# Peptides against a protein of PDB entry 6DSZ, part 320

Target 1, 361 residues: chain A of PDB entry 6DSZ
Amino acid sequence: NYVVTAQKPTAVNGCVTGHFTSAEDLNLLIAKNTRLEIYVVTAEGLRPVKEVGMYGKIAVMELFRPKGESKDLLFILTAKYNACILEYKQSGESIDIITRAHGNVQDRIGRPSETGIIGIIDPECRMIGLRLYDGLFKVIPLDRDNKELKAFNIRLEELHVIDVKFLYGCQAPTICFVYQDPQGRHVKTYEVSLREKEFNKGPWKQENVEAEASMVIAVPEPFGGAIIIGQESITYHNGDKYLAIAPPIIKQSTIVCHNRVDPNGSRYLLGDMEGRLFMLLLEKEEQMDGTVTLKDLRVELLGETSIAECLTYLDNGVVFVGSRLGDSQLVKLNVDSNEQGSYVVAMETFTNLGPIVDMCV

## One batch from the design tools (peptide; made by RFdiffusion4, then SolubleMPNN)

Design b2_p28_3_s4 (from b2_p28_3, 12 letters changed)
Fold by OpenDDE base, seed 2:
Structure b2_p28_3_s4 (fold): chain B 361 residues (1-361), chain A 28 residues (1-28)
Amino acid sequence: as target 1 above (361 residues)
Amino acid sequence: SAEEKREREKRFLEELVRKLEEEEKAKA
């Protein structure tokens, strides 16, 4: 019996950056199917801290910091609807990943959505939202002392949600989503009432967006609102301001992932299906009353990388490119372009050995 | 018809939500 040492999964299906190990440590967390890899970002590169086997394929992985926590907690949802909130604890040399809360959020009846599992966290950590099934929005209230993740469903009239996010700066938790109906794709907002377990009318809507609108980016204050990314256009809306651009360069390949560079949402990395890396820039206009409004949107081609499944800006212009189809990379963003006009330099490459074919021999 | 399909889906979702709410109330 040759125990073929099962090759560890190398294809990346998610990545997040935050302060998980401590308040001071910058971490990169990488999901590779059932495996979670935890790194500390250092000046010398990625230092491995822990690897954790999960009881299923990671479908959602999000860092969040409830009020009064010194460091981020990790929400994980598996493809089998097992939810958990994880905490990193270190006691001397002993490193433990502690489950603070867990639950199964599977419904007995429901049509799994074609666009897969979406999990989002309210920026104020009031709730987790889950789009698992068509016509349902599942809510997990975030209670400090609850070890059991309980969820409830709210009916969503929009059956074909493409993407959804929580907005920033909302008195009540507010979702913004792209949905499809027979008339096309649209953007709508809803306030989520935890008390009444229902949707209230959100602050704004945008009917008849681009037919291929696929992603929502929630923009932090002071801008607020959302960016909607399509095949041909990028639009911004916050209820008061609308702006759209249609840069020809994005038409060549579909944008598939994004990551915020600046805490205030002034810049975003965008990755397309050809491995092109873009910077989306939000240009500010300061009004006479001291309000900050969006003046313009700009897209710049930075260079080429592996085809990103996920992107994370780390620090000092270093970006992790998590790839499912190719090799994952650490890349450096430079201020000056090289001779080829690229601002991107590969620093490290992580070989993707492809799908582990479980050849049960 | 496409409309009858939508109405069937709507009724199915209404019944689904009702059943889920009933299950939640029974667990409370």
Scores: peptide ipSAE 0.111, ipTM 0.690, DockQ to the pose 0.008
Fold by OpenDDE base, seed 3:
Structure b2_p28_3_s4 (fold): chain B 361 residues (1-361), chain A 28 residues (1-28)
Amino acid sequence: as target 1 above (361 residues)
Amino acid sequence: SAEEKREREKRFLEELVRKLEEEEKAKA
């Protein structure tokens, strides 16, 4: 009897940090194909709390906190377009993952986008946005009492969206996206009308960005706006201010993931295809009127890690490096460099046994 | 030409979008 010990998936395809188990607990959530792992971040390291099997490969995993919730809820979208909102509930020793809402958001017609599934949540929790198909933006309104995730599509004139995020500090839900047309890559914004189920003109646009602009980072207040990551450049735009840097160090390898370190968006981790870890710093300038504006952008090489599929800052300079191609890591960011000039020290390594083909038994 | 290919792809996608919108309106 070969007990084929069904090896658990080890390749990480997503990770998020937030307060999912309680308002006080800091959690790391890790997506490994169909498996969700939930950890509590402690001074001693990662404490496993629960594992959840999903009915498909996790394609989107985002934490969000609707108004009046004490802790974060989890949005998951699978590669088969099953959407759910999950809540962690503990009653004594009994741990339950409750489905608050669910739905299938697949359309019968449509070309799946080449850049894959993008799922985003409005920072004010008004809606979930999904880029599943070219020329469509799917909206899931977030209503407290709705157990059924109902979605509608809005036509997107820009057929080749590279990345999209919701902006912070917008009166209406506002998306910012990089798209490609025959003239190059551009950044545009749209306001999303839930009532009219249409796009309105957004606050700003930037035509002719870098040809390899691949990622949008929505920046929280007080800065607002977005960061656009390219192969050669990093740009910031908020409608009023534009700033670009072209640090030579980022040109060596493509940045593939990012994570916000500070709640105010003053620092971001960046990971490239060589496993280099960078810090992007937003330098502030305080105006005489008390407004905070972006003075400059700076990139610092922190060190080398496994090639990140996803990054998440935990606490106290600890970062989880979720890797699909290599071993996932917990790393410590130090203030001082080591003898090799690295600010990164590996704390723990999680062996990646490669893509486990889910043998559906 | 490469342009003709892109224009054909664009028209195809626009038609797909239209069909999706029609299907959503029929489900509502």
Scores: peptide ipSAE 0.237, ipTM 0.825, DockQ to the pose 0.009
Fold by OpenDDE base, seed 4:
Structure b2_p28_3_s4 (fold): chain B 361 residues (1-361), chain A 28 residues (1-28)
Amino acid sequence: as target 1 above (361 residues)
Amino acid sequence: SAEEKREREKRFLEELVRKLEEEEKAKA
């Protein structure tokens, strides 16, 4: 019996930061294929707490806090469409990951989308949205007492969705998405009616965005709206305000991931295919009525890291760079640049041994 | 029943797919 010590997966395919272990603990959660790693962020670095096998490749991993929860819950969807909501419980030294709800959300009918699985959570925790198949948007209503994740589909007329997010500050759950048709790429919004199980017209749309528009970032209040990331441009739209920038620095390599730094959506990290790390800044304008509007967008090159599959801001200028192709890193963002003009310092590097090739022996 | 619900969901999906195919054919 060759116990092939199955090498633990090292390639990161997702990361998220939140308060999963307690209301007070800051956690880093890392998805490595079928494995979930849970850390506590400390002043001394990352403290490992638990590692969990997920019985499938993690495709979606999102933290969310329903009303009346003291800490975040974890939504996971696997590549085989197994969905679960997980809760961390600790009783002394005993650590349990509790499945609060589960379900399989696979449809037998539908074309799997070429851009893969997208999973999103409404900021007000009313629902989970899933783009699994072309022309379908799956909704999982979030109910506190429901152990069975029940889903329904809504028809989406836009067959080629590139990215989708829930918007903030909407009375009804509202999605914003980039889609492609024969005329190009466009941005549209829909309100999701849980009652009628249909889409209603959303607050805004933007036809003919950049041809390579690939990512939607939902912006929290007070700004609201969304940022659309392209190859050459970054645009903001909230229904009332449109703003676009085309900084030459982003044309050199495709932006592939993002993460919000500030809870109010004033800053975002952006990572490109060359491992360049950027800060996207939303400049504020205060109106006479005390409302805050977007004045301008600015992009700053911070430095170079491993090629990020995912980014997450931790605390005190520390960022986790989750890499699939290279070594994952903890990096420090400094206020002042070094002699090379970089604001990024590598603190720790986590060796990537590559994908576990399922050698079926 | 849970089966009646699944059958309703199946019929709903079949109708959605049919409608999508009809639209794809109308755009082609």
Scores: peptide ipSAE 0.078, ipTM 0.589, DockQ to the pose 0.010
Fold by OpenDDE base, seed 5:
Structure b2_p28_3_s4 (fold): chain B 361 residues (1-361), chain A 28 residues (1-28)
Amino acid sequence: as target 1 above (361 residues)
Amino acid sequence: SAEEKREREKRFLEELVRKLEEEEKAKA
């Protein structure tokens, strides 16, 4: 009996930062196929805390904090449509990952979307939204007392959704999405009625956006609204204000991931298919009444990293670059550039041994 | 046509959502 010690997966397919172990601890959570790795971010670097095997490939991994939770909960959806909400619990030296809720959200009749599984959480923790199948938007209401994740479907008239997010600062849960039709790509918003289990008209729409518009970033207050990332352009819209930039530097390679740096949404990291790391800056204008408006958008090239599947800002200018194709990295963002004009310094590299071929022997 | 295919897909998904709503109402 050759016990082939199954090599642990090294390719990263998701990462998130938050306060999962405690209210005070800053955590990095890394998804590697069926494995979840939990780290505490310290001044000395990443301290491993726990590794968890999941019952399937992690497709969605999001931290969220319902009203009256002291720390973040973790939502996971697998590629086989198993959903769970996880809680970290420590009792002395014993560390447990508790399943608060679970469910299977697979539909019997649906076409899986070509752009894969999208999972999003309302910033006010009212619901989870899932785009699993073309023409369906699945809603999981977030109820604290429910151990079973119940979901319902809403018809989405837009069959070809590219990306979707919940907006911030909305009285009702509101989605913003990029979709494609025969006329091109467009941005639309819908309010989600939990009561009526339907979509209502959202606050705004924008028809005929860039043909390669691929990502939606929900912007927190005070700006609100959304950023739409394309191949050639970056646009902002909040219903009242529209801004577009077309920085030539982003045309060279497709932006494939993003992460918010500042809690107020003033800065975002962007990663492209060549491993270039950018900072997107939202320039603030303070009005005489104390209101904050977006003055301009700016993109700065920071440097080069491994090709990011996911990015997450930790603290103090440290960024985790989760890579599927290359080695994952911890990088430091500096204020001053080096002689090559790079603001990025690699601190640590995590060797990627490639995809684990599950040879079922 | 591509449009006729989309319209058939839409009608199919409408019927699916209706059935799921009926199942939810029956569980409530």
Scores: peptide ipSAE 0.256, ipTM 0.835, DockQ to the pose 0.009

Design b2_p28_4_s1 (from b2_p28_4, 12 letters changed)
Fold by OpenDDE base, seed 3:
Structure b2_p28_4_s1 (fold): chain B 361 residues (1-361), chain A 28 residues (1-28)
Amino acid sequence: as target 1 above (361 residues)
Amino acid sequence: EEEEERKKKEEEKREEELKKVLEEIQSL
């Protein structure tokens, strides 16, 4: 009897960094199909803390900190539309992952979007937004006392949403999204009314963005607004300021993932389909009134990694490269380039043994 | 010659600016 020890999933399909185990611990959370791995980031590397089996492939994994929580909570949505909010709880040596809230957010009607599931959290933790189906935006109000995740749909006129984020610094929860229509790709914003369960007109829009505009990055204050990443261009818009760059280096391969380095949104990591790692830099200009505005955008090539499905900055110039197609890596960003002009050094490599066939746990 | 020297100085400046960014990141 060969006990084929079912190999655990090794392909990474999501990663997030935050303070999940405690307020002080820096955590790396890795989604590997149906498995969530929780690590503490230490000076010695990644310390495994817990593994959690999920009832389905993890499609969305986001950390968020509601007002009055000491540590981050974890939102998970599975490909089967099971939503949960998880809390880490330690009591001595006993480690429990507590489900604070759960629900199934599947609709009986609707076309599943071809670009897959998008899940986003309002920076002020007022709601979760879900793009699951074409022409619908699902809202889960965040309420502390609600153990049942109840959702409602708002009709979205824009049937082909490419990417969506909540903006920072908005009085009402405001989404920014790239959508496609017969005229091309566009960026639009909507305010989300929880009370009326409808969209209101957002603060700005940008018609006729790059045809291959694929990603929205919500930029924190003081800049605010959003970055739109295309194949050939990177654009910034906040309603008052527009800036676009078209660095030739990004035309060589499609940017497929991003992650914020600085809490203020001054720096981002970008990964492309060739495994190139870039840094996007937001250059600030301080105005005489003390306001900070975006002066310029710059892209710098750092080096090469495995093809990232997800990126996350940890600490001390260390980046986790979550790969679905290749080995995941811990990489160090060096101050000085090597002989090849690379600022990236692999510290640790996590072998990807390929797609494990869904073992129903 | 002058244009090549200008480009070289712009590249050197860019490398110095990137170095500074990477130094700042080491403390994050």
Scores: peptide ipSAE 0.572, ipTM 0.897, DockQ to the pose 0.846
Fold by OpenDDE base, seed 4:
Structure b2_p28_4_s1 (fold): chain B 361 residues (1-361), chain A 28 residues (1-28)
Amino acid sequence: as target 1 above (361 residues)
Amino acid sequence: EEEEERKKKEEEKREEELKKVLEEIQSL
């Protein structure tokens, strides 16, 4: 009996940074198909803590901290629509990943969206939003005492949602999304009424964005609003201010992932399909009333990495580059460029052995 | 010449501003 030791998945399909193991620990969590890998970020590098097998491919992996939690909780949604909220518990040497809540969020009726599963969490931890099916937005209310993740659907008039995020600083949970109709791509906002289980009109909309607008970044306070990333342009909108840039350098390859560096949303990492790593900079303008507004947007090329499926800033200028197509990397952002003008140095490379072909033996 | 010198000064300023950003990031 050859026990073919199933090769561990190496292709990264998601990564997130936060405080999952404790309030003090900085963690890197990596999704590799059905596996969750948990690391502690240390001065010496990544320390492995736990690997967790999931019942399906991880489609969504997000850290969130409900009010009065000391550390982050982990939301996972699988490609089979199994949702769970996980908590890390350690007692001495005993490490347990506890399921605080779980549920299946599959609908019997609906067209699975061609752009895949989108899962988002309200910054105030009021709800989880899911775009699973065309013309539906699923809401999971977050309740501390509920071990069963109950969901309801709200109908979207917009059938072809490209990307969606919850906005920051909203009295009610508010989504911002890019959608496509026969007239092009547009951005719209909706408030989500948990009580009435309906959408209310959001604070703003932007019709006729760039035809290839593909990503929404929700910007924290003090800026608020959203960044819309296209093929040729990057735009900011918060209801009061609109700003667009079209840096020629981003036209060369499609931006495919992003990650926030600063908690205040001043800086983002962007990765493209050629493995170029950029920094998006939000230049601040302080008003006389103490309000902070966006003055300008700037994009800077930092260097080249593996083609990122996901990016996450760790600490001390260190970035994890999660790659599905190539080797994942731990990279350092240097203050000074090298002779080639690159600010990026690979510190560690994690070999990608390719997709686990489920060889039915 | 003056336009090239202006562009060079703008690029030098941009590089200095990026350096400052990268210095700030090292402390995060």
Scores: peptide ipSAE 0.573, ipTM 0.897, DockQ to the pose 0.875
Fold by OpenDDE base, seed 5:
Structure b2_p28_4_s1 (fold): chain B 361 residues (1-361), chain A 28 residues (1-28)
Amino acid sequence: as target 1 above (361 residues)
Amino acid sequence: EEEEERKKKEEEKREEELKKVLEEIQSL
């Protein structure tokens, strides 16, 4: 009996930061195929707390805090469409990961989207949205009392959604998405009526965005709106203000991931396919009426890392670089550049042993 | 010369602004 000690997966396919173990603890959660790793972020580095085996490859992993929860809950969707909401519970030394709710959200009918699974959570925790199939938007209402995750579909006229997010500061849950049609790529918004189970017209749209627009970043208040990342351009729109930049430096490689640095959404990390790490800066303008508007967008090259599949800012200028293709890293952002003009220093490197070929015997 | 000096001052200002941002991030 060759006990093939199943090598633990090392390739990172998702990471999130939040307060999962407690209200006070800063956690890094890392998805490695079917494995969830939970760390506490400390001044000394990452302290492992728990590993959790999931029933399938983790496709979506998002932290969210419903009203009246003291700490974040974890939404997970697997590639087999198993959804769950997890809670961390500790009683003394006993650590339990509790499934608050679960369900299978697979449809019997639908074409799986070529761009894969997208899962998003409304910032006000009213619903989870899922783009699983072309021409469908799945909604999971967030209800505290339901152990069963029930979902319904809304028909989406836009068959080729590239990326989608919920917007902040909306009276009703509002999605913003990039889609492709025969005329190019466009941005549209829809309000999601939970009551009527339909889309209503959203607050704004932007037709004919960059042909390679690939990512939507929802921007918190006071700015609101969304950032659209393309190959050549970065654009902002909130219904009232539009701004676009085309920094030559981003044309060299495709931006593939992003993460918000601060709660107010004034700063974002961007990672490209060459492992370059950028900071996107939203410059504020305070109006005489006390309104805050976006003045400008700026991109700064920070340095080079492993090719990020996911990025997450931790604290104190520390960033986790989750890599699928290379070694994952814990990196420090320095105030001063080195001799090469880099602000990035690797603090720790986590060896990627490559893809575990699940030999289905 | 004047345009090169202007560009240099704009770059220096940009670096100073980035430094300030990075300083602010150290406290987050």
Scores: peptide ipSAE 0.575, ipTM 0.897, DockQ to the pose 0.874
Fold by OpenDDE base, seed 2:
Structure b2_p28_4_s1 (fold): chain B 361 residues (1-361), chain A 28 residues (1-28)
Amino acid sequence: as target 1 above (361 residues)
Amino acid sequence: EEEEERKKKEEEKREEELKKVLEEIQSL
């Protein structure tokens, strides 16, 4: 009788930071396969609050705050296309995770995209966008009173979407995406019409970006626009301003994840496949009219961590490094470098025991 | 010699600018 003590999954496949438990609490939410771990970030470290079992592997996990909500809601999509919106509710000592809305968003017809599931939320909480299948963009309108997540598809002419985000500061929900065609990789924008259930022409496009352009970062106002990360280059575009850098240091390993540090989008953390942690800096130029424009982009190597699957800035220079391949870490960004030139110090390490082979006996 | 001194000054400036950024982040 082998008592297989069902070890908890330790490999991290997603993490997000926000105010999920309350408006005041800073939370770290960690996805570990079918498990959601909820922590409160404290001066003493991570305080565990709740662990939740999900009905499948978490593929998308995003916090969002609809207008008039006091705290963030959690959108989850599973690898089996079960979508839900979750709310944290505490009543004295009783802690409940409430499903506000749910639905299955699987299509009967469609080729699952080779680049996996992408889920994004409009910054103004008008809709959720899903790239599940080639040539389709799925939209879930966000309605407060709807317990059933209803979705519709918009046909996308671009069959090979690499990454997609909603842009900030757009009157209509606007997506920016990297796609591949026989001519290379390109960036395009579309406005999403909820009424007509179609795409309208977006504000800008950039043809013939770097061949290995893999990631889109939507930049908040005042900058707006997007950052496109490649293997060799990082580019910014907002329709009016274009800027590109090609720092030699990023050529050594592929950038695989990012996280915004500043609410204004002036700084980002970047993680690569070697576990190098970078900071991307957006240098501002204040114009005489009071407008803020992008002056320059800079990349700085901070140090080394576990290979990040996901990164999230917490507070006070503390970063959570979620790792699938190695141990997850809490790291501190120091003001002064150590003897090795590193600004990164591991505060806590969370042992990764590897993939739990669920031997279905 | 002058080029090496220029590179060194550019690196020192870059480190000072990074230090300032990291100081600002500690308050976030």
Scores: peptide ipSAE 0.569, ipTM 0.896, DockQ to the pose 0.859

